Peptides against a protein of PDB entry 3QIS. Designs and how they scored, part 329

Target 1, 334 residues: chain A of PDB entry 3QIS
Amino acid sequence: PSLELSRREFVFENVKFRQLQKEKFQISNNGQVPCHFSFIPKLNDSQYCKPWLRAEPFEGYLEPNETVDISLDVYVSKDSVTILNSGEDKIEDILVLHLDRGKDYFLTISGNYLPSCFGTSLEALCRMKRPIREVPVTKLIDLEEDSFLEKEKSLLQMVPLDEGASERPLQVPKEIWLLVDHLFKYACHQEDLFQTPGMQEELQQIIDCLDTSIPETIPGSNHSVAEALLIFLEALPEPVICYELYQRCLDSAYDPRICRQVISQLPRCHRNVFRYLMAFLRELLKFSEYNSVNANMIATLFTSLLLRPPPNLMARQTPSDRQRAIQFLLGFLL

## One batch from the design tools (peptide; made by RFdiffusion4, then SolubleMPNN)

Design b2_p29_2_s1 (from b2_p29_2, 11 letters changed)
Fold by OpenDDE base, seed 4:
Structure b2_p29_2_s1 (fold): chain B 334 residues (1-334), chain A 29 residues (1-29)
Amino acid sequence: as target 1 above (334 residues)
Amino acid sequence: SMVEERFKDEPFVIDIHKEMEELRKEYLE
């Protein structure tokens, strides 16, 4: 069996977080026998492609002289954004199109990724006084390394980090402030806030806006800005409540004094973001007559974002653990 | 400001807002 491929090289320029790109090619059975094709893993890989890439269809049958279109889809989700932001991974891959009883055909994937504030650590973002797209990639790497070292020092030493000769970090990421300040100014009276989904086009505009500017006004509907905040919190490599404090939050969930003590042990940027979000959400709840938002809804929604189980415990989360996590957050909303 | 009025009992939020408004101003100049 033999295949003819219309193209073997694919370039994905300016790949962004949550922006789907597609490239298509054709495969044709130029043989006299039916062929089965499949994308197969390389020798050392468990998957036929990187997590941000997909082929559709990834397998199939071709009759003699049949042609099929294959789509190569590039999509950076929350699962790939952090490693692409750091430059640990890149928009490069090799696909192996295998023909049963035939040859292997190699496809080259290349391109460039544009960094996002989404999927960047709170620590690094507190050190970014400019939009992430204005920060050199080399400096982004340095900021992540410095942020890790400062976080570790903050966890080990109950002492305030000596503000060394480095520029003073922001109290919270400017991106969180932009989102929250917009919602506070314009969305407190928005009916069904955090209950109505945003528009995908507006979400992309908001992401691009936060990545490229410090605007006076965020584009899009209040629903899209609200969803962008949820996406931002979900995409954090470490949740606002650090994984190390997860169990202590659950254990303290019914003691408001211990809950406050646990939060006081968060790294400075995480603690500040938590306090800032709780202050905003308490203010939003004062407008419940207008926005239909209640404490139970907010606690349920934000608990999964702010108080995530550590990756090793995620599969073991009980309904009781979820209820304790909600109760923990309720103690800051009421 | 509206933030200063609404968050009068939350000085931390006011301080964040002032710092960020200055940062935005410096960026747009």
Scores: peptide ipSAE 0.655, ipTM 0.963, DockQ to the pose 0.881
Fold by OpenDDE base, seed 2:
Structure b2_p29_2_s1 (fold): chain B 334 residues (1-334), chain A 29 residues (1-29)
Amino acid sequence: as target 1 above (334 residues)
Amino acid sequence: SMVEERFKDEPFVIDIHKEMEELRKEYLE
């Protein structure tokens, strides 16, 4: 069997979080026999491609002189955004298109990723006084490393080293403030807030706005701004309530005094974000007659975002654990 | 401001808002 490929090199320029890019190519059976093609893993890989890439179709049959279009889809989800922001991974891959009883064909994938505040740690964002797209990638890496060290010191209750001549970190990420302040000003009377989905185009505009500017106003509907806040919280590499405190939150869920003590042990930026969000949500609940928002709905929605089980416990989460997690958050909303 | 009025009992929110409004102002200058 033999194939002809219309293209073997693909460049994905300016790849962004949640923005689908597609490149297409054709494969043609220029042989005299039917062939089966498939994308196969390289040696030591479990998958034929990186998590942000897919081929469609990834396998198939071709009769002699048959041609099929293959789409290469690049999509950075919450599962890939953090490793791309840090530069741990890059928009580079090699695909192996295999023919049964035939030759391997190599496809080169390359490109560049544009960093996002989505999928960046709270600690790093508190050190960014400018939009992330204005921060040199080298400095971004340094900020993530420094942020990790500061988080560890905070968790160990180490005496804060004298904040030396380094600029004081923000109390919360500016991106969270922008989203929350907008919702507070414009969305308190919004019917079905957090219940109606945003528009995908508006969500992309909001993400780009937060990555590239510090605006006076966020673009899009109140629903899109509200959903952008949810996406932001979901994309955090570590949830607002650190994984280390997850079990203690569940254990304390029915004791409001212990709940507050557990929250006091969060790293400074995480604790500040939690307090800020709770203050906003309590204010939003005063407008329930207008926005149809109630404490149970908010607690259910935000618990899955703020109080995520550690990855090793996710498969073991019981209905009781979920109820305790909701009860923990309710103690800050009521 | 609307924030200062609504969050009068939450000084932490007011402090964040003031710091961030200053940061935004400095960025736009």
Scores: peptide ipSAE 0.659, ipTM 0.963, DockQ to the pose 0.897
Fold by OpenDDE base, seed 3:
Structure b2_p29_2_s1 (fold): chain B 334 residues (1-334), chain A 29 residues (1-29)
Amino acid sequence: as target 1 above (334 residues)
Amino acid sequence: SMVEERFKDEPFVIDIHKEMEELRKEYLE
């Protein structure tokens, strides 16, 4: 059996967070026998492609002289955004198209990724006084390394080494302030806030706006700005409440004094973001008659974003643990 | 400002707002 491929090299330029790109090619059975094709893992790989890439179809049968279109879909989700922002991973892959009892055909994937404030750590963002697209990639790597070291020192209660003449970090990321300040100004009376989904086109415009500028106003509907805040919180590599404090939050959920003590143990930027979000959400709840938002809905929604179980415990979360996590946030909203 | 009025009892929120408004101003100049 043999295949003819219309193309073997693919370039995905300017790949962005949550923006789908597609490239298509054709495979043709130029043989006299039916053939089965499949994308197969390379030696030592568990998957046939990187997490941000997909082939559709990834397998199939071709009769003699049959042709099928294959789509190569590039999509950077929350699961790949952090490693692409840091440059740990890149828009590069090799796909192996296997023909049963035939040859292997190699496809080359290449391109470039544009960094996003989505999927960047709170610590790194507090050190970025300019839009992320204005920050050199080399400096992004340095900021992430420094931010990791600062978090570790804060958790270990190590004496800060002399804050050299490094510019004072922001109290919260400017991107969080832009989103929250917009919602505070314009969305307090918005019916079904955080319950109605945003528009995908508006979400992309908001992401691009936050990555490239410090605007006076965020583009899009209040629903799109609200969803952008949720996406931002979900895409954080470390949740607003650090994984190290997850169990302590659950254990303290019914004691408001202990809950406040647990939050005081967060790294400065995480603690500031938590306090800022809780202040905003308490203010939003004063307008419940207009926006149909209640404390239980908000606590349930934000708990999954702010108080994520550590990866090793995610599969073991009980209904009781979830209720304790919700109760922990309720103590800051009421 | 509307932020200063609504968050009068939350000086932390007011301080963030002032710092960020200054940062935005410096960026746009």
Scores: peptide ipSAE 0.653, ipTM 0.962, DockQ to the pose 0.902
Fold by OpenDDE base, seed 1:
Structure b2_p29_2_s1 (fold): chain B 334 residues (1-334), chain A 29 residues (1-29)
Amino acid sequence: as target 1 above (334 residues)
Amino acid sequence: SMVEERFKDEPFVIDIHKEMEELRKEYLE
């Protein structure tokens, strides 16, 4: 069996968070026998491609002289955004198109990723006074390293040694402020806030806006801005309530005094973001007659975002754990 | 401001707002 490929090199320029890109090529059976093709893992890989890449179709049969179009889809989700932002991963891969009883055909995937404030740590974002796209990549790496060290020092209750010439960090990320301040100004009376989905095009515009500017106003509908806040919180590498405090939040869920003590132990930026979000959400609840937002809905929605189980416990979350997590947040909303 | 009025009992929110408004101003200048 033999295949002819119309293209073997693919370049995905300016890959962004949640923006789908597609490249297509054709494979043709130029042999005299039917053949089966499949994308196969490389020797040391479990998957035929990286998590941000997909081939469609990834397998199939070709009759003699048959041609099939294959789409290579690049999509950076919350699961890939953090490692791409840090430069730990890159828009590079090699696909192996295997022909049964035939040859392997190699496809080269390359490109560049544009960093996003989505999937960046709260600690790093508090040190970014400029839009992330204006921050040199070298400085992004340094900010992530410094952010890790500061988080560790905060958790260990160590006094920061370097009160030195580093600019004072923001109390909260400017991106969170932009989203929350917009919603406060314009969405308090929005019917079905956090219940109606945003538009995908508007979400992309919001993400691009936050990555490239500090706007006076965020583009898009209130629903899109609200969903962008949810996406932002979901994409955080470390949730607003750090994984280390997850169990303590559940254990304290029915004691408001202990709940506040647990929150006080968060790293400064995480604690500030939590307090800021809770203040905003309590304000939205005053407008429940207009926005249809109630404490149970908000607690249920934001619990999964703010109080995520550690990765090792995700598969083991009980209905009781979920109820305790909701109750924990309710104590800050009421 | 609307924020200062609505969050009068939440000085932390007001302080964030002031800091961020200044940051935005400095960015746009």
Scores: peptide ipSAE 0.649, ipTM 0.963, DockQ to the pose 0.921

Design b2_p29_2_s2 (from b2_p29_2, 11 letters changed)
Fold by OpenDDE base, seed 1:
Structure b2_p29_2_s2 (fold): chain B 334 residues (1-334), chain A 29 residues (1-29)
Amino acid sequence: as target 1 above (334 residues)
Amino acid sequence: SAVEERFSDEPFVIDIHKEMEALRKEYLE
C-alpha cells in the first residue's frame, strides 16, 4: 500500500490559550489495494501527539483512489497552558502517519506560542506589574522559579524574606483586580450573572486584553467577563486554596474559626486573592434581587475552582467531600 | 447614583484598589 499526502509541513503562528487553530491536508490511496492508516506514537512517546495537538480523523480506511481530509487541530487548554507559558513545552511536534503493512510518513508541526496570564501562577502574576506579553520569556522563567521558592518558604513558616532588592510584589494579580473591579462596577445588577455563559469571541478578546494591556474597561458582556474570571481561576496551575490545605479545609468545613485559621496559612498572594474574591462575592450577594445570585449557587460554582482536590485525590472525591468543600466556602460568603 | 468606586470599605480592599489604580495610571501615562 502507498499514500500521497498533499502537505507534510504545518506552521501554527501565534497560538493562544483557548484559541482553536486548524490546518487541513489530504491523504490519497494511490495504490491498488485498500489501506488502513493511523497516527502512531514515536518510540519513546505514549501518545501520537502532544496534548495541545489532535488529528481528526486519527485513523481510517481508504479504498483505491479514495481521498480523505485530515484536520490538524491545535488547542491550548488549561492542561497545556502552564507548560507553554513557561517555555517548558513549545509548539513543535512530529506526527507519524503509519500505513498498515506500508511505510511511515512524517509530518512536521511547528509554530509559536503567545504567553497568557491565564495558566500562570498567582505568585508570578503578583510580580508582573506589566502585561505578560511585555515580559521577556527569560524573565517569566525567573519569576516562576522565585515564586516556587516563596511558596515553599511561606508553607514552611520560614522567617519573612528580608527586604531584598526585588520590587515589592502586588497584593493580588492585576488581572484578578481588573476582572473583579469591572464586575463590581458593571455587573452587580446583571440578571443571571455566573449562570449565563459568555460569548467565545468575547472571551478571547478579554484574554487578549488582559495579556496585552492594563485597560480602563474590559471588553465584552458582563457574562463574558464573569466567565473569564471562572476560566482564570480554573486555569491556575495551583488553585487559590493550595493543594496542601485541601484536606484541612474539608476537615474544618463546619468550624468557621478553624476555616479562617486554615486560610491564614496560605501563601500571601493566595490568601490575598481568596480574601479579595470573598469580599467581592459577599458584595455581589447583596444584589441577589437583581442578579439572581445566591450563596449556595456561588459556593457551588466557586468551590470547584478555588478548592480543587489534589491530582492524586481527584478520582476519589466523594459527594460528602464536595458538600464539605461547599460548606467551607459558604462560611466566607455568609 | 455615584458608582461606588469600591465594593468594600475593608482596609485591605482599599489598599489593593489604590495600588492597582496607581499601577494602571502609571501604565497609561
Scores: peptide ipSAE 0.591, ipTM 0.906, DockQ to the pose 0.561
Fold by OpenDDE base, seed 3:
Structure b2_p29_2_s2 (fold): chain B 334 residues (1-334), chain A 29 residues (1-29)
Amino acid sequence: as target 1 above (334 residues)
Amino acid sequence: SAVEERFSDEPFVIDIHKEMEALRKEYLE
C-alpha cells in the first residue's frame, strides 16, 4: 500500500487557551490496493498525539484512488493549559501516520503558545502585578517555582512573608478581583446567573482581556463573565482549597468552627480568594428574588471547582463525600 | 467603596480595592 499526503508540516501560530485552531490536509491512496491508515503512538508514548492535538479522522480505510481530508485540531483545554503556561510543554509534536503493511508517514507539528492567567497558580498570579502577556516566559517559570516554595512554607506555618512593600504579593489575583468585582457591581440582579451559559466569543474576549490588560470593565454579558469565573476556577492547577486540606474539609463539613479553622490553614492567597468568593456569593444570595440563585445551587456548582479530590483519590467521589463537600461550602454561604 | 462597606464587617477584610488601585496605577504608569 502507498499514500500521498498533500502536506506534512503544520504550524499553529499564537495558540491560546480555549481557542480552536484547525489545519487540514489530504491523504490519497495512490496504490493499487485498498489500505487502512491510522495515527499510532511513537515509541514509549501512550497516545498518538499530545493532549492539545487531535486528528480527525484518526483512522480510516481508503480504496485505490480514494482521497480523505484529515483535520489537525489544536485545542488547549484545562488539561493542557498549565504545562503550556509554564513552558514544560510546547506546541510541538510528531504524528506517525501508519499504513497497514505499508510505510509510516511523519507529520511535523510546530507553533507557539501564548500564556494565559487561566491555568496559572494563584500564588504566581498574586506575584503578577502586570498582565501575564507582559511577563517574560523566563519570569513565569521563576514565579511558579517561587510560588510552589511559598505554598509549602505557608502550609507548614513557616516564615511570614517579610517581603518589602514593593515585592509584596497581591492579596488576591487581579483577574479574580476583576471578575468578581464586575459580577458584584453588575450581575447581582441578573436572572439565572450561573445557570445560563455565556457566549464562546465573549468568553474568548474576556480571557484575552484578562491576559493582556487590566480593564476598567470586563467585556461581554454577565453570563459570560460568570462563566469566565467558573472556567478560571476550574483551570487552576491547584484548586482554591488545596488538595492537602480536601479530606479535612470533608471531615469537618458539619462543624462550622472546624471548617473555619481548616480554611485558616490555607496558603494566604488561597485563603484570601476563598473568603473573597464566599463573601461575594453570600451577597449574591441576598438577591435570590432577582437572580434565581439559591445556596444549594451555588454550593453544588462551586464545590466541584473549589474543593476537588486530590489526583491520588481520582476514584469517583462517593455520594457521601460529595454531600460532605457541598455541606462544607454551605457552612460559608448560610 | 460600597464593596468596602459591605465587606468591612468581615474580620479579615481584604483591602483589595487599595491593592487594585495600586495595580491600576502601576499598570498605567
Scores: peptide ipSAE 0.026, ipTM 0.645, DockQ to the pose 0.636; fails the geometry check
Fold by OpenDDE base, seed 2:
Structure b2_p29_2_s2 (fold): chain B 334 residues (1-334), chain A 29 residues (1-29)
Amino acid sequence: as target 1 above (334 residues)
Amino acid sequence: SAVEERFSDEPFVIDIHKEMEALRKEYLE
């Protein structure tokens, strides 16, 4: 069996968070026998490609002189955004197209990723006084490392934050302020806020706006801006309530005094973001007659974003644990 | 002076808003 490939090298320029890119190529059976093709894992890999890449179709049969189009789809989700922002992973891969009883054909994937404030830590974002696209990639790596060390020091209560040496971090990320300030100014009377989905094109414009500027106004509908806030919170590598405090939040869910004590133990940026969001959501609830937003809906929606189970406990979350997590947030909304 | 509409009279929220408005102004100048 033999295949002819129309292309073997693929370049994905300016890959962005949530922006699908597609490159197509053709494979042709130039042999005299039917052949089966499949993309196969390399030696020591579990998957035929990295999580941000997909081939469609990834396997199939070709009759003699048959041709099929294969799409290579690049899509950076919340699961890949953090490692691409840090430069731990890159837009580079090698695909192995295997032909049954035949040869292996190698495809080279390359490109560049453009960093996003989505999937960046709260600690790093509090140190970014400019849009992330203006920050040198080398400095992004340093900011994530420094942010991790400061988070650990804060949780351990070991060293007072040396307020003196580095530029004072922002109290909250500017991106969260931009989203919340816009929603407060323009969306308090928006019917079905957080219930109606945004438009995908507007979501891309909002993400690009936050990554590249500090705007006077965010583009798009109130629904798109509201969904962008949800996407931002979901994409955080560490949730607003740190994983280390998850169980303590559940255990305290029916004692408002203990709940406030647990929140006081968050790192400064996480605590500030939590308090800021709760203040906004309490204000939004005053307009429930106009926006159809109620405390139970908001608590249910934001619980999965703000109070995520640690990765090792995700498979063990009970309906009781979910109800306790909702009750924990309700104590800050009411 | 446009009374900057603020969603909270909490000093914490006021301080964030002032810091961010100053940052936005510095970026646009």
Scores: peptide ipSAE 0.601, ipTM 0.913, DockQ to the pose 0.576
Fold by OpenDDE base, seed 4:
Structure b2_p29_2_s2 (fold): chain B 334 residues (1-334), chain A 29 residues (1-29)
Amino acid sequence: as target 1 above (334 residues)
Amino acid sequence: SAVEERFSDEPFVIDIHKEMEALRKEYLE
């Protein structure tokens, strides 16, 4: 069996978080026998492609003289955004299109990724006084390393934050402030806030706006801005409540004094973000007559974002653990 | 501001807002 491929080299320019890009090519069975094709893993790989890439279809049968279109889809989700922001991964891959009892055909994937404030750590973002797209990639790497070291120092309670290292970090990421300030100013009276989905086009505009500017106003509907805040919190590599404190939050969920003590042990940026979000959400709850928002709904929604189980415990989360996590947040909303 | 008065019980929120407004101003200049 043999295949003819219309193209073998693919370039994905300016790949962004949550923005789907598609490139298509044709494969044709120019042989005399039916053939089965599949994308196969390279040597030592578990998957035929990187997590941000997909082929559709990834396998199939071709009759003699049959042609099929294959879509190569590039999509950076929350699962790939952090490693692309850090430059640990890149928009580069090699796909192996295998023909059963035939040849392998190699496809080259290349391109560039544009960093996002989405999927960047709170610590790194607190050091970014400019939009992330204005920060050199080399400096992003340094900021992530420095952020990790400061988090570790803060958790160990050993060293006061070195007052002598460069510019003082922001109390919270500017992106969180921009989102929350906008919602507070314009969305407190918005009916069904956090209940109505945003528009995907507006979400992309909001992401691009936060990545490239410090705007006076965020574009899009209140629903899109609200959803952008949820997406931002979901995409954080480390949740607002650090994984190390997860179990202690659950254990303290019914003791408001212990809950406050647990929060006091968060790294400064995480603690500030948590307090800032809780202050905003308590204010939003005062407008419940207008926005239909209640404490149980907010606690349920934000629990999965702010108080995530550690990756090693994710599969073991019980309904009781979820209820404790909700109760923990309720103690800061009421 | 009306916003500052609403957060009077949360001084740290006011401080964040002032810091961020200053940062935004510096960026737009």
Scores: peptide ipSAE 0.607, ipTM 0.906, DockQ to the pose 0.871

